# Peptides against a protein of PDB entry 3ESW: the designs that were tried, part 25

Target 1, 322 residues: chain A of PDB entry 3ESW
Amino acid sequence: NNIDFDSIAKMLLIKYKDFILSKFKKAAPVENIRFQNLVHTNQFAQGVLGQSQHLCTVYDNPSWHSIVLETLDLDLIYKNVDKEFAKDGHAEGENIYTDYLVKELLRYFKQDFFKWCNKPDCNHCGQNTSENMTPLGSQGPNGEESKFNCGTVEIYKCNRCGNITRFPRYNDPIKLLETRKGRCGEWCNLFTLILKSFGLDVRYVWNREDHVWCEYFSNFLNRWVHVDSCEQSFDQPYIYSINWNKKMSYCIAFGKDGVVDVSKRYILQNELPRDQIKEEDLKFLCQFITKRLRYSLNDDEIYQLACRDEQEQIELIRGKTQ

## One batch from the design tools (peptide; made by RFdiffusion4, then SolubleMPNN)

Design b1_p10_5_s1 (from b1_p10_5, 5 letters changed)
Fold by OpenDDE base, seed 5:
Structure b1_p10_5_s1 (fold): chain B 322 residues (1-322), chain A 10 residues (1-10)
Amino acid sequence: as target 1 above (322 residues)
Amino acid sequence: LIEFILNLLK
């Protein structure tokens, strides 16, 4: 009896596809109850849900993409990308061009476009006066600042002239194209939008221990790549745990197509207690939110994303980021 | 795939 291995393989692929698709069907009533109970009883789960409602969708705005592309020096960016791409030759194919683009965007953003702001300069004394600024605390936004999704304003007094300078912590990334300054939050927020404006698959990574960065899906590397605009860092997920010796408990990635616990990529040593939620409940939460984000996708899109998710999980288990 | 295989073995 010649076992038709091709027929068996086709049947297994069909059954496997059906199995994968079954995981992304509409949530059962029991899953909805579990989800509602989890987000109402667990503060960490509520926080992840709240972040997902914003971070997974806010950057998918075509009007914002146009404003970004009109604001950036595209001629300089593409000139530099073309120059670096030409040095390595065409041997690695067209897919590597996007990696060069992201590397140039990191350079351009840090060196030419955006500024780090520990303390603002004095509005009266001008540039390079931040050393003279004393923090007075934080307050709510005024009527003008409130137009740009500002939750907090840091207040500083100049030791030289005595004037007050406000440092609004804007969450509107379009306002950040104007102000061109901030800390990790402003950097990551605007840089996430910039990457999205080039049509890239991007996730916003939130770390519980007060840092944020991006991930970009490289078609060349066929994986999610660490991207930190503050550090001008590409594919260096180890910098926090190893170089900074940072202690961390959770890293959660937020994208249009899913929410993923990426802690294993970044927490390589000095892991803090993961005591905010049960591991099973976190896994359930991320899967449930991901499922909701994919409700409008067709079966082929769902299947392709699920295959990508499985490859990522294998990568995270194997520790083969290098 | 592993979960699928494990489910086929049940």
Scores: peptide ipSAE 0.032, ipTM 0.705, DockQ to the pose 0.086
Fold by OpenDDE base, seed 4:
Structure b1_p10_5_s1 (fold): chain B 322 residues (1-322), chain A 10 residues (1-10)
Amino acid sequence: as target 1 above (322 residues)
Amino acid sequence: LIEFILNLLK
């Protein structure tokens, strides 16, 4: 009996594809009830849902991509990418070029484009006056600031001139192209949009312990790569747990195609209690939102993404950045 | 097993 192993393998692959696709069908009524109950009863779940409603889709705006590309010094960026790419002896068209691009974008963004703002400069005294600024607290946005998705405005008084300077915490990334300053939130927000504007697969990573960063899907490395614009960091997921000795509980990645608990990639030591939600409920929540984000995709797209998800889950279980 | 399946899908 010549077992046609090729025929069996093909049949198994078909059955496996069908099985995977069956998991991404429209949620059953029981799953909808579970989801609704979870988001209504668990504040952390509601927070993850709320973030997903914004972060998973907001960066997929072609008009914003055009504005970004028109604003960046593309000539400088590509000149530097080409220089470093050629220096390492790579041929044009290799998937590794995108890794060089992301590394240059990290450099460009931190060194040439955007500024870290602990305190604003005094609007009256001018540049390099932040040392003279005393925080007075925070307030709501004014009518102008409200146009740019501003949730809060930090208020500072100049010790030299006594004038008040406002530091609006803008969530509109297009406004950040103008202001060119912020903290981790503004940095990650605009940098996520920048990476998306180059047609890259990008996720926004939220850490519960007040930090945010990106992940980029490297076609060369065939995995999600840690990217922190604040740190000019590429593929260094350990920096928080090891270098900073940061204590963390949750890291959640938000992308157009899904929501993923990536805590295992970043929380290598000093893990805080994961007491905000049951692990099974968090897994269910992320899967449910991911299914919802994929409802409009075809079977082949769903299958390819599911294969990518499985690879990532294996990586996260093994604790090895391959 | 998942690695095997993923390698078969390559």
Scores: peptide ipSAE 0.030, ipTM 0.649, DockQ to the pose 0.819
Fold by OpenDDE base, seed 2:
Structure b1_p10_5_s1 (fold): chain B 322 residues (1-322), chain A 10 residues (1-10)
Amino acid sequence: as target 1 above (322 residues)
Amino acid sequence: LIEFILNLLK
């Protein structure tokens, strides 16, 4: 009996697809109960859920994408991308162009577009006066600031003129296109939107130890790539643990198609205790939220994303960026 | 894949 290996392989692939799809069916009642109990009893889980409700969907706004593209110097950006791509990119295929685009966007954003704001300049004394600013604390937004999803306003007094300068911490990324300044939160927020506006697959990465960055899915590299707008960094996940010697416990990635614990990519040394949630409960939570985010997707989309998820998990276990 | 294979063997 000649074993038709091709027929067996096809049958196995079909069964495998069905198996994968079965995992993404509606949550069983027991899973819903587990999820509700976890979110109600564990503060970290509640925080992850709360972040997912915002970060997984907020950047998928076509109107915002249009505003971003109208605001950026696209001629400069594409000119620079084309210039760098022409050196090496033609031999490596069309997919590498997007990597060059992300690298240029990192350059453009940090060098030409956005500013770091440790302290604001004095509104009265003008530019380069931040050294004269003394923090007085934080307060709630005023009526104007409240229009732009402002949670807090940092208040500064100028030591030179005595005037008060307000630094509103805007969460509206469209307002950040105007203000063009902030800290890691504002940087990552707006840069995530910028990347999304180019049609890229992007995740927002939250680190518990007060930092945030992006991941971009490179079709060329066929993996999630570390992207930090503050650092103008592409594919350098080690910078926090190694270069900064930062101690970290959790890194959670939030995207339209899923929530993923990416701690293994970034926490290479100086790991802090992971005591906020049981590992099994965190895994369950991320999977449950991911499943919910995919409920409207078709079987082929679900399967492709599940294959991507599996490859990422293999990468995270192996510790080797391919 | 491994989980799938293990489930097929059960």
Scores: peptide ipSAE 0.031, ipTM 0.702, DockQ to the pose 0.085
Fold by OpenDDE base, seed 3:
Structure b1_p10_5_s1 (fold): chain B 322 residues (1-322), chain A 10 residues (1-10)
Amino acid sequence: as target 1 above (322 residues)
Amino acid sequence: LIEFILNLLK
């Protein structure tokens, strides 16, 4: 009896696809109850859910993408990308071009477009006067600032002229295209939108210990790649744990297609206690939110994303054994 | 994959 191994392999692949797809069907009543109980009883879980409701979808706005592309110097960006791509030759295939694009966007954003604002310049004294600014604290937005999703305004007094300067912390990324200044929050917010405007798969990474960055999915590398606009950093997930010697507990990635605990990619040493939620409950929470984000996708899209998720999980496990 | 294989062996 010649066992038709090809027929068996095809049948197994079909059954495997069906098995994977079955996991992404509508949640069972017991899973819904577990989810509701978790988000109502655990503050960290509630925070992750709240962030997912904003960060997973806010950047998927075609009107914002158009405004971004109209605002950036695309001629300069593509000229620089083409120049760097031509130096290394075409030997690595067309998919590597997007890696060069992201690297140039990091350069352009940090060097030419956006500014780090530790303290604002004095509105009265003009440029390069931030050294004369004393923080007085924070207050709520005024009527004009409130139009641009501003939750907090930092208040500064000029030591030279005595005038008050306001530094509103805008959450509207379109307003940030005008102001072109901020800290890690504003940098990551606008840069996430910029990457999305080029049609890239991007996640917003939240770290519990007061930092934020991006990941982009490289088709060339076939994995999620660390991207930090503040640091002009590409594929350097170690910079926080090793270079900064930063202590961290949680890193959560938020994208249109899922929520993922990426702590294993970034927390290489100096791990803080993970005491905010049980590991099994965090895993369940991320999977449950991810499942909900994929409810409208077709079977082929669900299967492709599930394969990508499995590859990422394997990567995150192997990275601890090297 | 492991869960799938384990389910096929049941």
Scores: peptide ipSAE 0.033, ipTM 0.717, DockQ to the pose 0.083

Design b1_p10_5_s2 (from b1_p10_5, 6 letters changed)
Fold by OpenDDE base, seed 2:
Structure b1_p10_5_s2 (fold): chain B 322 residues (1-322), chain A 10 residues (1-10)
Amino acid sequence: as target 1 above (322 residues)
Amino acid sequence: FIEFILKLEK
């Protein structure tokens, strides 16, 4: 009996697809109860849910993408990308061009576009006066600042002229295209939108220990790639644990198609206690939110994303960037 | 197994 290996392979593929699709069916009533109980009883779970409700969808705004593309120096960006891509003689195929684009966007954003703001310059004394600024504390936004999703305003007094300068912590990334300054939150917020505006698959990574960055899905590398706009860093997930010797407990990635615990990619040493939630409950939470984000997708989209998810889980377990 | 499945889809 010639075993028709092709027929067996096709049958196995069908059964595997059906199995994967079955996992993404509408949550059972018991799962909904578990989810509700978890987010009502666990503050960390509530925080992850709250972040997902914003971060998973806010950047999928075509009007914002247009504004970004109109604001950036696209001629400079593509000139630089083309120059770097041409050096490789196209040997690695067209998919590598997007990696060069992300690398140039990191360069452009840090070097040409956005500024780090520890303290603002004095509005009266002008540029390079931040050294003269004393923090007075924080307050709520005024009526103008409130238009741009401002949660808090840092208040500074100039030691030279005595005037007050306000540093609004804007969460509106379109306002950040104008202000072009901030800390890790503003950097990551706007840079996530920038990457999305180029049609890229991007996740916002939240670290519990006061840092945030991006991940980009490289079609060339066929994996999620660490991207930190503050550091002009591409594919350096070790930077926090090794280079900074940072202690961390949780890194959670938020994207349009899912919420993923990516802690294993970034927490390589000096792991802090993961005591905010049970591991099984965190896994359940991320999976539950991910299922919800995929409810409108077709079977093929669900299957492709599920294959990507499983590849990522294998990567995270093996600790080897292939 | 996933690598095998992905090879079968090509």
Scores: peptide ipSAE 0.018, ipTM 0.572, DockQ to the pose 0.597
Fold by OpenDDE base, seed 5:
Structure b1_p10_5_s2 (fold): chain B 322 residues (1-322), chain A 10 residues (1-10)
Amino acid sequence: as target 1 above (322 residues)
Amino acid sequence: FIEFILKLEK
């Protein structure tokens, strides 16, 4: 009896594909009820849903991508990428070029393009006057600031001249191309858009303990790579837990194709209580939102993404495959 | 978060 191993392998592959695809079918009525109940009764779940409605889709804007590419010094960026890529003798193939691009974008963004703003400079006294600025509190946006998706404006008084300086916390990343300053929120927001503008697969990572960063899917490394524009950091997920000794409870990644709990990548020590939601409910929530984001995709796209998701889950369980 | 970073530079 020659066991046709090829026929068995094909049949198993079909059954496996069907099994994977079955996980991404339209939610059953019971799952919809569970989802609705969860987001209405759990504040953390409501927050994750609210973030997903914005962060998963806002950066997929071709008009914004064009504005970004027109604003960046592409000649400088590609000159630097080509220079670094040429050092490795091309031995690692074309896919590594994108990793060099992301590394240069991190350099360019931090060194040449964007500024960290603890306190604004005084609008009257000019540059390097932030030391003279006293916080007075926060208020709502004025009519001009409201045009750029501003929820909060920090108010500062200059101790030297007595004038008031406004620091609007803009959420419009196109406005950030003009202002060229902010904190982790503005940095991550604009840098996520920048990476997306190069056609990269990017997620926005929200940490509950007041930090945000990106992940980039490296085709060379065949995994999600930590990217922090504030730190000029590439593939250093340990910096928060180890280098900063930061205590953290949740890290949630938001991308066009899904929402993923990536806490295991970043929370290596000093874990805070994960008491905001049951682990099973968080897993359900992320999967449910991910299904919704994939409803328009074909079976092959769903299958490829599901294979990538499973590989990521294996990575997150095993720890560093390095 | 800013107070935390300022503690690391010390």
Scores: peptide ipSAE 0.006, ipTM 0.421, DockQ to the pose 0.013
Fold by OpenDDE base, seed 4:
Structure b1_p10_5_s2 (fold): chain B 322 residues (1-322), chain A 10 residues (1-10)
Amino acid sequence: as target 1 above (322 residues)
Amino acid sequence: FIEFILKLEK
């Protein structure tokens, strides 16, 4: 009996596709009840949901993409990308070009475009006066600051001139194209939008222990790649746990197509207690939100994303085989 | 098994 292995393989693939697609059908009433109960009873779950409602969709704005591309020095960026790409002997059209683009965007953003702001400069004394600034605390935004999705304004007094300088913590990334300064939140927010504006597949990674970064899906590497604009870091997920010796409990990635617990990628040592939610409930929550984000996608899109999800889960379980 | 399935799709 010549077992037609090709026919069996095709049949198994069809059945597997159908099985995968069945998981992404409309949520059962019991799943909806579980979800509602979880987000109403667990503060961490509510926080993840709230973040997903913003971070999963906000960067998919074509108007913002146009404004970003008009604001960046594209000639400089592509000149540098082309130079480094040619230096390494790559041919045009290779998927690796996007990795060079992301690396140059990291360089450009940190070196040429955006500034880290521990303290603002004095509005009256001018540039390089941050050393003279004393924090007075934080307050709500004024009427002008409120136009740019500002939740908090840090207040500083100049020790030299006595004047007050406001440092609004803007969440509008278009306003950040003007201000060109901030901390990890502003850096990651604008840099996520920048990467999205180049048509890249990007996730925003939230760490519970007050840090944020990106992940980019490299078509060359065929995986999610750590990207930290603050650190000019590409594919260095270990920097927090190993280099910084940072203690962490949760890292959650937010993208247009899903929400994923990526803690295993970044928490390599010094793990803090994961006591905010049951592991099974967090897994359920992320899957439930992901399922909702995919409701409008066709069966082929859902299947391709599900295959990517499974590959990522395998990577997260195996650890980086160094 | 998933790696096997993903190899069959190529």
Scores: peptide ipSAE 0.019, ipTM 0.546, DockQ to the pose 0.691
Fold by OpenDDE base, seed 3:
Structure b1_p10_5_s2 (fold): chain B 322 residues (1-322), chain A 10 residues (1-10)
Amino acid sequence: as target 1 above (322 residues)
Amino acid sequence: FIEFILKLEK
């Protein structure tokens, strides 16, 4: 009996596709009840849901992409990308070009475009006066600041002239194109929008221990790549746990196509207790939100994304990020 | 099984 291995392989592939697609059908009533109970009883689950409702969709705005591309020095950016790409001897059309683009955007953003603001300069005394600024605390936004999705305003007094300077913490990334300053929140917010404006697959990564960064899906590397605009860092997921010796409990990635616990990529040592939610409930929550984000996709799109998710899970289990 | 299927799709 000649076993037709090709026929068996084709049959197994069809059955596997059908099995994967079956997981992304509408949620059963029991799953909806479990989800509702989880987000109403667990504060961490409620926080993840709230973040997903904003971060998964806010950056997919074509009008914002146009404003970003009109604001950046595209001639300088592409000139530098082409120069570094040619220097390394790559041929035109290689998928690696997008990795060079992301590396130049990291350089351009940190060196030429955006500024770190620990303390603002005095509005009266002018540039390089931040050393004279004393924090007085935080306030709510005024009528003008509230137009740009401002959650809080830091208040500073100048030790030289006695005047008050306001540092509004804007969440509107279009306002950040004008102000061109902030901390990790403003940096990651605007840089996520910049990467999205070039048509890239990007996720926003939230760390519970007061840091935020991006991930970019490299078609060349065929995986999610760590990207931190504050550090001008590409593919260095170890910098927090190893270089900073940072203690961490949770890292959650938010993208248009899903929500993923990426803690295993970044928490390499000094793990804090994961006591905010049961591991099974967090896994269920991320899968449930991801399923909802994919409800409008066709079977081919769902299958391709599911294959990518399975590859990422294998990577995270094997510890093969190096 | 997943690794086997991913090899068949290449």
Scores: peptide ipSAE 0.021, ipTM 0.569, DockQ to the pose 0.523; fails the geometry check

Design b1_p10_5_s3 (from b1_p10_5, 6 letters changed)
Fold by OpenDDE base, seed 3:
Structure b1_p10_5_s3 (fold): chain B 322 residues (1-322), chain A 10 residues (1-10)
Amino acid sequence: as target 1 above (322 residues)
Amino acid sequence: LIEFILKLLK
């Protein structure tokens, strides 16, 4: 009896697809109870849920994408991308063009478009007066600032003229297209929207130790790639742990299709205690939120995303980005 | 895949 290995292989692939799809069916009552108990009893879990409700969907706004594309110098951006792509002779295939686009967007955003604001300039004395500014503290937004999703306003006094300057911390990324200044929060917020406006798969990465950045899914590299707009950094996940010698405990990625603990990609040394939640409960939480985000997807979309998730988990376990 | 194979072998 010649064992038809090809028929067995096809049958195993079908059964494997069905098994994977079965994991993404509606949550069982016991899973819903576990989820509700976790988010009501654990503050870190509640924080991750709250962030997912905003960050996973806010950037998927077609009206915002149009405003972004109308605001950027697209002619300059594509001219620079085409120039860099032409130097490498197309030898690496068509999918690499998007990596050149993301690298140019990092350059354009940092050098031509957006500014770091440690202290604001004095509204009365004009440009290059930030050195004369003394912080007085923070307060709530006024009626005008509140129109642009402002949580806090930093208050500064000018040592030269004595006038007060307000630095509102806007969370509306469309307002940031006008103001063109901020710190890591404003940089990452607007840059995430910019990447999304080009139709890219992007995640927002939150670090518990007061930093934020992006990940982009490269079709050329077939993986999630570290992207930091503040640093003009592409594929340098080691920058925080090694170059900055930063101590970190948690890095969580938020995207339209899932929530993922990416701590293993970025925490290479100087790991802080992971004492905010049990590891099993964090894994359950991220999987449960991811399952909810995929409830409206078809079987083929669910299967493709599940294959991508498994590849990422293998990468994170092996610790070799090489 | 390994967990699935292990379930099929049981």
Scores: peptide ipSAE 0.015, ipTM 0.525, DockQ to the pose 0.081
Fold by OpenDDE base, seed 2:
Structure b1_p10_5_s3 (fold): chain B 322 residues (1-322), chain A 10 residues (1-10)
Amino acid sequence: as target 1 above (322 residues)
Amino acid sequence: LIEFILKLLK
């Protein structure tokens, strides 16, 4: 009996696909009850859900993508990408071009486009006057600032002229294309939109210990890649734990197709207590939200994403950057 | 097993 290994392999693949797809079927009533109870009883779970409702969908706006592409110096960006790609990229295939693009976008964003704002310049005294600014506190937005999803306005007094300068913390990334300044929140928010505008698979990573960054799915590397616009960093997930010696408890990635606990990628040492939620409940929460985000996808899309998810889980367990 | 399956899908 010649065992038709090809036939067996095909049957196993079919059964495996069906098994994977079965996990993404509509949630059972018991799962819905568990989810509702979790988000109503656990503040961290409620926070993750609230963030997912915004961060997983807000960047999938075609009109915003057009505005971004019209605002950036695309000629400069592509000239620089083409220059770097021409050196090495042709030998490694077309997929590496996107990695060069992301690296150039990191350079362009930090060096040419966006500015770090610890303190604003004085609106009256002009440029390079931030050293003269004293914080007076924070307040709610005015009527104009409220148009751009502003939650908080930092108020500063100029020690030289005595005038008040407002630093609104805008959450509208289109307004950030105009203002071109902020801290890690504004940087990551706009940079996430920028990467999305190039048609890239991007996640927003929230760290509980007051930092935020991106992940980009590299087709060349076939994995999620750490991307920090503030640091001009590509594929350096260790910078927080090792270089900064930062203590961290949770890193959660938010993308259009899922919510993933990526803490294992970034928390390499100095782990803080993970006491905000049970590990089993966090895993369930992320899976439940991910499942909900995929409800409109077809079986092939679900299967492809599930294969990607499983590869990421293997990577996160093995600690091997390929 | 998954690495094996992913090799079979290539």
Scores: peptide ipSAE 0.015, ipTM 0.587, DockQ to the pose 0.598
Fold by OpenDDE base, seed 4:
Structure b1_p10_5_s3 (fold): chain B 322 residues (1-322), chain A 10 residues (1-10)
Amino acid sequence: as target 1 above (322 residues)
Amino acid sequence: LIEFILKLLK
C-alpha cells in the first residue's frame, strides 16, 4: 500500500485551509450577541473596542503617508541605511534591508526629528526654558487646538515671565509633524504613521500601565518585532519588565488586520492581576474584532494572516523569540 | 498543526 503521502498532505492542507476560512466567515448570531453583551457590560472590552476602531484603521491613510514622506529627510535616512547595510556586507534586495530601515528610522526619529517633552518651553522666553515651567493642570482644547484631534491641553506657567504656555496633547499625527514634540503617546502615534508610510506592517501596542510602543513585522525575522521610538529600541521586548522592572497587566496590539493580546511577549515578570476581563472573553473579543477587520479580504489573504497568527501564538506560548 | 503539516511537506 504505497500511501501517497503527497496526496494526503495536499488533502489535509485543503481541509485545513477550509477549516481556517470557516472561522473567518460572518459571525454567527450567538457570537454577535456575546460580543454586544461583552462590550456593554465590560469597560475594558469597551476600551479595547474603542481603541480598535481608531488604531486599526487611522494609519491606513495614503494622504498622510505622502505628507510624512515629504516631511522626512529621506536622503539622510536612506544614506544611513545604505551605509550600515553595506558595512554588514548584505546584498541589495534582501528582506533584512527593512530591519535596517526601521533601525535608522528609530535613530532619526529620536536623535534628529522628534523631542521628548516633560514640560514645554515657555512660548515667551524661548528655547530651553522648560525648567522654569510650573504645571497648573489640564483643560479642554480651544477652537484651534480642537482642529487637530486634541482631547487635553496641559497648562504651564513660566516662573520667569509669568506667562502661560499651553501644551496641547494632539492626537493628529500630521500636527505632530509640525510640533515635533511629545511623550510616549505622541511618539508612538507619529512613529506608527511613519513606519506605515514606508509600507510596513505595523501594530500599535497599548499597555494598560501607561505606555505605548509599536510592533513591526520583519519579513527577514518572519515575526513581529518590538519597536519603541522613545527608547530607540528594536527587538527588545524585555526592556519594560526586566530593565525598567515595570509591573504590567495587559499589552494589546492593534493593527489593520487584527487585535492581539501580546502581553506574554512583554510581561516577563512582575505581572499585575489580569482582573479587568476574563481571559476567555478577552480572547473572544480580540478574535471577534480581528474577524471583522478581515471581512473584506479574500480567502488567500485570510489564510496567510491566519498562518501568521498561529505562528505568533506558538511564539507567545513558548516564551521564546526564535 | 502548521508545523506538523510543514513537516509532512518536507
Scores: peptide ipSAE 0.012, ipTM 0.514, DockQ to the pose 0.329
Fold by OpenDDE base, seed 5:
Structure b1_p10_5_s3 (fold): chain B 322 residues (1-322), chain A 10 residues (1-10)
Amino acid sequence: as target 1 above (322 residues)
Amino acid sequence: LIEFILKLLK
């Protein structure tokens, strides 16, 4: 009996593809009920859903991508990328060039483009006056600030001149191209858009313990790579747990193609209680939102993304053997 | 890091 192993392999591959695709079919009525009940009864689930409705889609705006590319010094960026790429030789192929691009974008953004703002400078006294600023609290946006998706304005008084300076916390990343200052939220928001503007696969990572960063899908490394614009950090997921000794409970990644619990990548020690939602319900929630985000994709796209998801899950389980 | 440090000082 010549077992046609090639025919068996093809059949198994088809059956496996069908099985994977079956997981991405429209949610059954029972799953819809479970989802609705979960987001109505669990505040954490509602928060994840609310974030997904914004973060998964907002950065997929071609008009914004054009504005970003017109605003950045592309000549400087590509000159620096080409210079670093030329040092290591062409031995690793074209896919590594994108990793050099992301590393240069991290450098450029932190060193040349964007500023950290603990306290604003005094609008009257000018630059390097933030030390003279006293916080008075926060308030809602005025009519002008409201045009740029501003939820909160921090109010500061200058100890020298007595004038009030407003620090609006803008969520419009296009406004951030103008203001070019902020904290982790503004940094991550604009930097996520910047990476997207280069056609990259990017996720926004939300940490419950009030930090945010990006992940980039490296075609060279064939995995999601930690990217923190505030830290100029590439592939250093350990910096929070190990270097900062930060205690964390949840890290959730939001991208156009899915929502993923990436806590295992970043929470290496000092894990806080994961008491906001049942683990099964969080897994269900992320999968359910991911299914919805993929409803318009074809079977081949769904299959390729599902294969990538499984590889990521394997990575998260095994840990990197550093 | 700075935001994290500022939270620890609170």
Scores: peptide ipSAE 0.008, ipTM 0.491, DockQ to the pose 0.013

